# Peptides against a protein of PDB entry 5Z08, part 14

Target 1, 168 residues: chain A of PDB entry 5Z08
Amino acid sequence: RQKDEWAKKTSSLMKQLDWFIGEHLGAMLAAEELGGPVVGELMEIDPDDLSAGFNAHGKLKKATSQPDLDRRQRRIDDIWGPQDEQGQAHKRKRGADEALAASAEMRDLIEQLMNKLVEAGGDNSATYVEIPRESAAARFLVRSKVAMFHPNDARRLRLVDFGRDLDD
Target 2, 222 residues: chain B of PDB entry 5Z08
Amino acid sequence: GLPRLIDAIEEASKIPAKRRQTPIKPTIEKLTTHLYTHGASPDSLLRLADLLTLRNHLDQASLAAITRNLYPSSTVSDEVVLRFIGALGHGQLKPTLALQALFLRWLVMVYHLLENPGVLGQVYGVLFDLLDTAAIRPQLCHLLALVTRRKHVRPFRIQAILTLSRQTGGDPNLTGLLRVFKNYYPEIIVGDATKGRASAFKHPDPQWRQHLDEIQQRRSEA

## One batch from the design tools (peptide; made by RFdiffusion4, then SolubleMPNN)

Design b1_p9_1_s1 (from b1_p9_1 with A2P L4R)
Fold by OpenDDE base, seed 3:
Structure b1_p9_1_s1 (fold): chain B 168 residues (1-168), chain C 222 residues (1-222), chain A 9 residues (1-9)
Amino acid sequence: as target 1 above (168 residues)
Amino acid sequence: as target 2 above (222 residues)
Amino acid sequence: SPLREEALA
């Protein structure tokens, strides 16, 4: 009963998360990957600060170097370029594809993180997932305080186990 | 139960306060207590949205009290959202701007419980066009900060915010919203408008959030 | 994964 309720709740939460990822988060993550807004606590951060990226600890780097004006200009042109209906449709499609890709990446990452947490049986050292890159998805989870990087290896990410702190 | 309390308030809302046989305040207090303890079901939430948004004989204090205790026990439907959005702006049939500000605050606080957050994106223009209304601007900017997507960030809206920011002497809420826009388009030339103090759009009421989470958790356990 | 299967169920 409680396990089934937990499973149902988890399933519901996963469905909601999946929906949230698909409908909202994926697009926002895709935007972040494209150098758009950072989701979460960093909504207040100047985009210039965002362009600096995050350090290995998920902290905002200070933009030391002016992001290449050319990438910016291309993005401006992509934003403000002639609103040819065809260009907008292609951009919308590309944006949708990028959102889908970001959604898939986030889903996969969450799944891996959750699976490792379950498999670890309480060993925190075994809960780390190796991430191929510091994705917007990974950064989002860290910013959201849902995940944390390994202190010595930014390629290793784990879920924050909130359940343990309640039993102690 | 909650439905019966709503029934009583609905009936009372049709009658001017001076003509009511019984004071409504005790019933409002029972309602708000119930809402605080259990939250509102989707059906109850819709009925309450109608009570809050439609012109009736309920006093502003009662309407505000209901709004402040309007904890959803589950999700918030598009219909409920649209009731509150439809209640925004100027008009003789619309709620007071003070109450509208509470509705916007509520929408911010329950945004994560919307069945379809996209509904707010569909009415983005309606929301955006209300930014000149100073009384609701803080909460409106916060809601827009949550709702804004790339598709909404258009040159005319950027210019509108910039213009309004200048006219308002750099309202920090507008600066905050402009930063959200700039996040989607870092290259937006916002000039000095973003250098000013910006609203952080922090959760309006952390205690309300915590209590909402408790209500939501209890439903998930039931 | 079991979680996806449970979410899809």
Scores: peptide ipSAE 0.008, ipTM 0.276, DockQ to the pose 0.021
Fold by OpenDDE base, seed 1:
Structure b1_p9_1_s1 (fold): chain B 168 residues (1-168), chain C 222 residues (1-222), chain A 9 residues (1-9)
Amino acid sequence: as target 1 above (168 residues)
Amino acid sequence: as target 2 above (222 residues)
Amino acid sequence: SPLREEALA
């Protein structure tokens, strides 16, 4: 019973995360990869909000207000938005392709991180994913305090285990 | 045509105004009228950039008039950009600071037509080091706001802007540029320097933009 | 991946 509820909640969270990555985060990560602004404020995931998302009562605290995301996307679009109509179509297509690529990279990275966490069975040393580069996706997860680098190896990334910090 | 007008002005530019057999003003007026109507091709644009940036005997009013009508009919090459960048700063061989401000304004207005916008990023240090020059600072900050990428936002440049902002009593253009830097690194502690009024870096001349767009459209139809 | 299968399901 509890495992099935946890699986359903996890699936719902993953669907929402996938939507968020596709609709919003991918474009911003693509902008960062292209040397654009750092997506700093988007996921001030308050550790309390991450903990609140994962706690037994399963109410995803509403992601920070859509208006600030739209303002930032507008700023990115204002900074990087193509000025001329024909150049706009090609840049829009290129921007869309880059956003799709960034979305795919973020999805894959999250999937690898979660799979390693499950496979490790509580062994923190086995939870590290090897990353080929310090991507915008990797930096975003670290900045959001969702992931951390290995202290001695920046090629190794793991999820932050929030479960242990709640029992202390 | 435009090449013949440029030829006549190039020859006249070699001779002091008092020694010219014919007044240059009518030829400058024909040139500016032609530029306003048709724009400048890449080849003509390079020749005009040399006339504007190299020391010659043309008067400041004529140079300013050419710059104000310097509509590209096509793209702007790296070579043209580098002529204008090379003309910036202090020196007896360099154009006046007033003319340099017009060049920077022009680069802002044609930024979307650059063949390689990255060329300005390569000379970022040269541009940044001129921020202490008050006469060109407004246009320079605007250009830097367009050109700045993450790789340019370095601790020493952050500190340089903060220091210069304090020394200038919080110049709104510097505050605007510092906000651009903070967009790349939100963790930058700027203290009270960002609480002041900042420039919005709006387009310098909407009418000039509209006329440029009309010139560019005629090329796409030809 | 088990998580991909659950997200696609």
Scores: peptide ipSAE 0.007, ipTM 0.266, DockQ to the pose 0.012
Fold by OpenDDE base, seed 5:
Structure b1_p9_1_s1 (fold): chain B 168 residues (1-168), chain C 222 residues (1-222), chain A 9 residues (1-9)
Amino acid sequence: as target 1 above (168 residues)
Amino acid sequence: as target 2 above (222 residues)
Amino acid sequence: SPLREEALA
């Protein structure tokens, strides 16, 4: 009975998390990856704002033409090319694709982190996931104090074990 | 005048709110109105800095209200600056971190009125060592961005920012400060820590700036 | 993933 209630609660929380990632967090993470606001500074990022690009100050670039050569800026410029109707549709699509990619990255990262935590059987040294890059997803989890980097290796990330701190 | 209002508040600050014969709120409102209209002289600023930074029985809302209206009518002395710097960090006798953030914000907004901006450079280490305090970090990074000179950009501080940036998941304020460091040493390898968004360190309150300028102009005409 | 399988079950 209690295990079943816990399983149901966990399943419900996972569904809510998946929904939150898909509906809100993915777009915000994509915005951060694109040089937009850091997740938590802006409560609501309109996906349409992801299609306008972010200036070096993390404000929505209005479509000003200056080709700053940074590859991410090119992706932004490719997402944010001239505001013709076709360009807006392509921008919206690309913004949606970036949000989907960010959502997938966050889901995968959370899944890996949780799996490693379960597999480690209480060995904190075994709970680290190797991350290929410091993503917006990884940074978000660290800022939210849900995850932490290995002290000596920023390529290794683990969940914060809240269970231990509550039992002490 | 302002000195009499400060006198009344100083006396009230020694007494717990429950033991005061009269509510202090009307006097605080008169003070803040006066500050908003005329600003504070250097002498008044020092007295107000003591009220804001020393432990007393004033409520946090009153302290915040005074801080938000702390318009200098003239310059800001080193002594006033050092009162606010001395109030930073963790400690039972120190102001709340929320109030400390307001002090740092105030220092940013009045930086151009400091009699000696170099005083902040002398206490640079004290400010820098507080970067781990999340509640004050945004304003602290902004102040450090103004204060930082080439002499302050040391390898150990670069590494400290990089480490703290990783630990905080790339705090934009730290990234912004690291960019300021990079302006002095372009060769600084910031790695992935700077791939994130950086704070632009914009003026915290444009309306406050405008009102300060109006107060300062009235002084120049007198 | 075991967690996905448990959430789908």
Scores: peptide ipSAE 0.009, ipTM 0.433, DockQ to the pose 0.008
Fold by OpenDDE base, seed 2:
Structure b1_p9_1_s1 (fold): chain B 168 residues (1-168), chain C 222 residues (1-222), chain A 9 residues (1-9)
Amino acid sequence: as target 1 above (168 residues)
Amino acid sequence: as target 2 above (222 residues)
Amino acid sequence: SPLREEALA
């Protein structure tokens, strides 16, 4: 009974998470990967500052007239811009494709992290997933305090085990 | 009925305002009047949550009007809650920060009607990480004050809120949230950050509460 | 994966 209720709750949560990833998070992660606003980076990104793009340090570039800012802003606008006329259809498709790719990456990463957590049987050392890159998805999970990097290896990511804190 | 009104608004939401054959405002007014009189069923709440949280061609005034009249006639599902949580933060696909503040206010006002209040505790980190967003911080702190349990009060969050409190010059909402944290861990040295004025996190709209109670009572009699 | 199968079921 309790296992079945837990399984149902977990399934429901996974469906909701999948929906959230697909409908919202994927597009935001795609924007981050494309040099847009960092998802859950508390940058006071004034909507006006979003238009200015981000520097290599994730800080808002001041609207300096540099042509490369226009390309990044165009990419953000291409992903997130209003879905008007035919030329925007290609931009929409590319933005949608990037959002789908980011959604897939996030889903895969969560799945790997959850699988490793289950497989580890409580051994925290065995819960690490090797990540090929520091993706927007990985960074988001870390910022959200859902995951953490290995202290000595930024290529190793694990879920934060909130359950252990209930037994202590 | 309400479903037909939602259907009409969903259809209209797909079309830019300038290209609509008929003004949507009269339909929005009918919807908000219906919501005010009868509330929204769980199914209607979900559909309305989608209209409010997903990018569409509805104007901000209409979205705000729907949100202000979003009286649940019953309980609020986890799915509805998560739609609103997913709409929070910065991004061009996200609702405006003003609308997000209304969503957070709504969640505060309907918190007692959540089917599973624990769902907000599961997304606590997501909510907490939005505290730097000044436009939603008042309502966010209020929601966090309701949601916070001992398990959420971690050293890194204590330090984060202390740091943010310093950076904001002692925002009363952050001070209020710090007091909630201190209730779980009295030993937390909150320093001068708690000596300031704190928000009491009073109900945002007593009239809305009263009207919600009237709608909820009608359901119990039916 | 088992989790995807459970989410799709």
Scores: peptide ipSAE 0.007, ipTM 0.273, DockQ to the pose 0.018

Design b1_p9_1_s2 (from b1_p9_1, 3 letters changed)
Fold by OpenDDE base, seed 4:
Structure b1_p9_1_s2 (fold): chain B 168 residues (1-168), chain C 222 residues (1-222), chain A 9 residues (1-9)
Amino acid sequence: as target 1 above (168 residues)
Amino acid sequence: as target 2 above (222 residues)
Amino acid sequence: SPLRAEALA
């Protein structure tokens, strides 16, 4: 019973992660690969973004979600900006294809990382996945402190083992 | 005048908020209004730098409000710069990292008013060693981009940025700083970690710049 | 992979 509930919860979380990758993260990763905004760059609350929310007298201007959305949107619009209708359709299609590709890459990378962690049986040296390139997906996982590169080899990526760090 | 407002705030800063006879907020508002209208003289800047950088009983909102209105009416002395640099990093006596980021932003915005821009070059190592502090890294990289000269671009610093860039998954600010380094040494091989997007280090606040220029112009006409 | 099979199940 408890194992079955755990398995169901794990499956549910994996489905939610898959959804998040497909619906949101893939497009953002694709934008990063195309020279767009870095995923999670906004998570560094730029004191400027906090300050943009304050008038000269320190009163909170309502953080219009707009400036960072506008900067991301401008960069998305600079990447995807109004080219001619035919150019827009081709760009939109290319964007969708790139988002799908980025989603697939992220899913595959997470799967490989998790599989290696399980297979390693606690040997940290065996947890490394060899990556063909430093992708937006790989960079995102490293920025998020979910993964780390091998100290001497940027082609080797592993999950951060939070379980071990708690026991040390 | 401004000196009397600073006196009142200095005295209030020595006393915990709960023990003050009068609220400090109205005095802070008068100060920030005065600063916005007239700017701060070199002497006033030094006193305000001490209020901002030294541990006292002022609240973070008040400190931030002063920093946001810290328009120099003249030049910025080395002493003022060194107060802000000395306030950077980790420690119980240091200002919050959020306030440190505002100080770095301020230094970027007033860089052209420094009496001796070389002072930042002298403390380059101190600034550079703080790049691992994520909360201040954006503004720190911007300041370093302004300050960096050929003498600062050393092999160990190149490697440090490359390593940190990898560890951060290609922080655009680090990539931007590495591009500045590459301007001095084109042969610097930027690994895959640097192929990402770089910060352009644009002026943080164009309106603040315009208002600063207006304050500076009034001094030249007097 | 087992994890993909579990996520699809």
Scores: peptide ipSAE 0.012, ipTM 0.408, DockQ to the pose 0.009
Fold by OpenDDE base, seed 1:
Structure b1_p9_1_s2 (fold): chain B 168 residues (1-168), chain C 222 residues (1-222), chain A 9 residues (1-9)
Amino acid sequence: as target 1 above (168 residues)
Amino acid sequence: as target 2 above (222 residues)
Amino acid sequence: SPLRAEALA
């Protein structure tokens, strides 16, 4: 009975978190990744507002081959590029795509962190996830005090285990 | 006059201190006194910029003394500005980071005398990429705060400042620069790390400013 | 992932 109630509560919380990531957090994380606001200060970045702000004509330099970091940086230029009418529709679509990508990254990161916590069986040294980069998602979790970096390795992230501190 | 003093110092700068027939210090003192009293003409300023930025045998104390007394009597040309910008960064041929910090401070203090302030905007990327260098960061942030325009506030630079701010534990100079960016794009969120103390980028030396104004005024009357 | 499987179940 108690295990079933716990499982139901956990499932409900995960669904709420997934909703929050998809509806709100993803767009904010995308904005932060795009060099916009840090999540926690402007809660309401409308994806449409991301499209309107930067009128500055910067020349597109041809990005070299390192794919993933360059892809997000290109998407920044696409979101903040000159407002030609055809450019706005493409910008909105790209903004939505970035929000979806950020949502997916956040979901994946949370999943990895939770899985490592469960697999570690209480060994804090085994709870670290290796992150390829300091993402907006990773930074958000650290700022929220939900996760922490390894003291000596900023590529290693773990969840803060609040449950253990209550039993000690 | 000033040209003859510069000639003597240029010749001495080619020779190691131990091999000089005469001590250079008295000539440096005469130069700095002259600069303090009359300032440097555009031509003299260019020659002094070369002495300060190019590798030579002048000691760091002499270079610092010249820089501290480098009052322009007129405007500052693009060429002079570019000499100082070209002297920034790491490298065996570059001036010391301490001297580079003095150059950046000087550029801040003479910014209003630039013939073309836009020249600094053209080299904005070069300046911005040096923000990771802690020894020059305070003066660099101040200069960037003056130079920054809407065209320079790009997402990658916002992110770079945010990242560097986190890595530095919220350097007040970076927070100050980020506030300048936010003036152009209010939607930029400066995270809780930036709720901290920001630099106000006050004039580095009010006495130096006052003395500069006196030198500049004498030229307008002549 | 076990957690995703439980959340989707």
Scores: peptide ipSAE 0.011, ipTM 0.288, DockQ to the pose 0.008
Fold by OpenDDE base, seed 2:
Structure b1_p9_1_s2 (fold): chain B 168 residues (1-168), chain C 222 residues (1-222), chain A 9 residues (1-9)
Amino acid sequence: as target 1 above (168 residues)
Amino acid sequence: as target 2 above (222 residues)
Amino acid sequence: SPLRAEALA
């Protein structure tokens, strides 16, 4: 009974998370991957500030005329900018594709992290997922304190076990 | 006594105002006076919660008046809480958003009298999903600020508040809730969303609190 | 994965 209720709650939560990833988080992660706003940091970035692009340090660039920055900025504007009708179809498609890719990456990462947590049977050393890169998804989970990097290896990521803090 | 007043109002609530033989307003006034003077027992609270949350023929002014005088004389049961939570959101059978805001305000004001404060934590998701509803957001954020524990602070909820904060131009209530989240995880980068004006989530009605305390004290002396 | 299957079920 309690296991079934927990399973139902977990399933419901996973559905909500999947929805959230697909509808909201994926686009934001895609923006971060494109050198746009860091999810959570760039809550400061007005859509107008997004249009100015980001420097190599993730800070808002002043609108400098460099064409390659315009492409990344256009991608950010395409993901986050107001839907203006005409030029938007191709921009929307690329932004949508990047958001879908980011959503897929986040879903896959969460799935791997959860699977490893279950497989580890309480051994925290066995809960690490090896990540091929420090993705926006991985960084987001770490910033959100849902995941932690291995202290000695930034290629290893694990879920924070929030359940243990309730038994203490 | 209070049960008889509730009986009369329950019967009147089944009948459209235009078809009532007797005006209900005098009975509502007697009820609210009684509630103000003595408070409501747990049993009376449940019955009143049903009157407030279920669709009936009572007018909005009467429902609001009852809600404003809904002083518990004792504790507030999980069942009473769940009636009010179940009344939240959009739908033809739901109370008006104005009345829902009063319910949320009431829950904030009686939070310390809940038999099990954890019940609100169990329905945290239901409450959280209503944050987009502007009419109830101030009281909802206040309630969530009281209810939030570490287990509720999840990445998707952080991001949802952040997104909604941007969409609302930095609603002070959302900023306040983000600060509560940040208290559990100080390292959460919330950006400028927390630099803005935040609600302090002060008690919404100090006079109501004082009067509640007086009612509660009389119970302890009996 | 089992979790995905449970979430989709």
Scores: peptide ipSAE 0.010, ipTM 0.259, DockQ to the pose 0.014
Fold by OpenDDE base, seed 3:
Structure b1_p9_1_s2 (fold): chain B 168 residues (1-168), chain C 222 residues (1-222), chain A 9 residues (1-9)
Amino acid sequence: as target 1 above (168 residues)
Amino acid sequence: as target 2 above (222 residues)
Amino acid sequence: SPLRAEALA
């Protein structure tokens, strides 16, 4: 019974995460990969802002967008905004393709990180995933304090085990 | 004027070379001549950045020629910068690595004209992640050398460069970048990786710089 | 992966 409830909760969380990646995070990561704003640096996520959660638009509810960030985001939106109709279509298609690619990269990375965490059975040394590059996805996870780089190897990334910190 | 030339090239870029009614080469030559003589306004730079970075039917030689003559008459906006940064890396829709190298070289050469040099600092991670791409590494390291600030010099990036330097047999450009990092943190043990030859990151094209300065001076006098 | 299989299931 408890295992089944845990499995259901885990499945639900994974679905929510997948949704979040697909609907919001992928586009933001793609924007970062395309030279847009760094995801989460825009969020001086005050711990208080993290506690406020993200709105339905993937924005921190209380993230006081510093006016300068809004200007930059507008500029980026203007940058990525429709110029001429045909350039727009190519730009939109490119943006969509990059968002899909970023979403896929994030999903894959999270999956690898989670799998390694499960496989490690509590051995922190075995929880590291080898990453080919410091992707926007990897950087985002690190900035959000969801993941950490190996102190001596930037190619190794692991999830922060929040479960252990709760048991201590 | 320049806008009309850009219009013509934009229209031609939508059509495969074999289906064009008129050869584009004469128009490209007119554009490059105009750019060489007068430079590009911020608005023209943006349009040209789109032509250079978006997938279209322009040939690589034409794109390279435009890039080599992409003299800003004024400042370079964040928008223009971000177009070029977004064009970097691997992808079917991205420009060739050869063209990306030219873009990076261009960014190096116009770095002093950026409206907001901090924009490159914001995309530092994106740039840094491309260091494994050998074809663009020389220009990328040069750009990173200009952009790097203390906040970018993180232990994981130090280690990444060290690792990559070892893997590349001590690429002089990586060694040069490590030296830049060491300027911010002298205590960085760069080990044997810094004992090798380092790039000095000299200006890529002094003649281009001189010509840019001439174009910029004409604007200040007008 | 098992996690992907569970998420897709």
Scores: peptide ipSAE 0.010, ipTM 0.238, DockQ to the pose 0.010

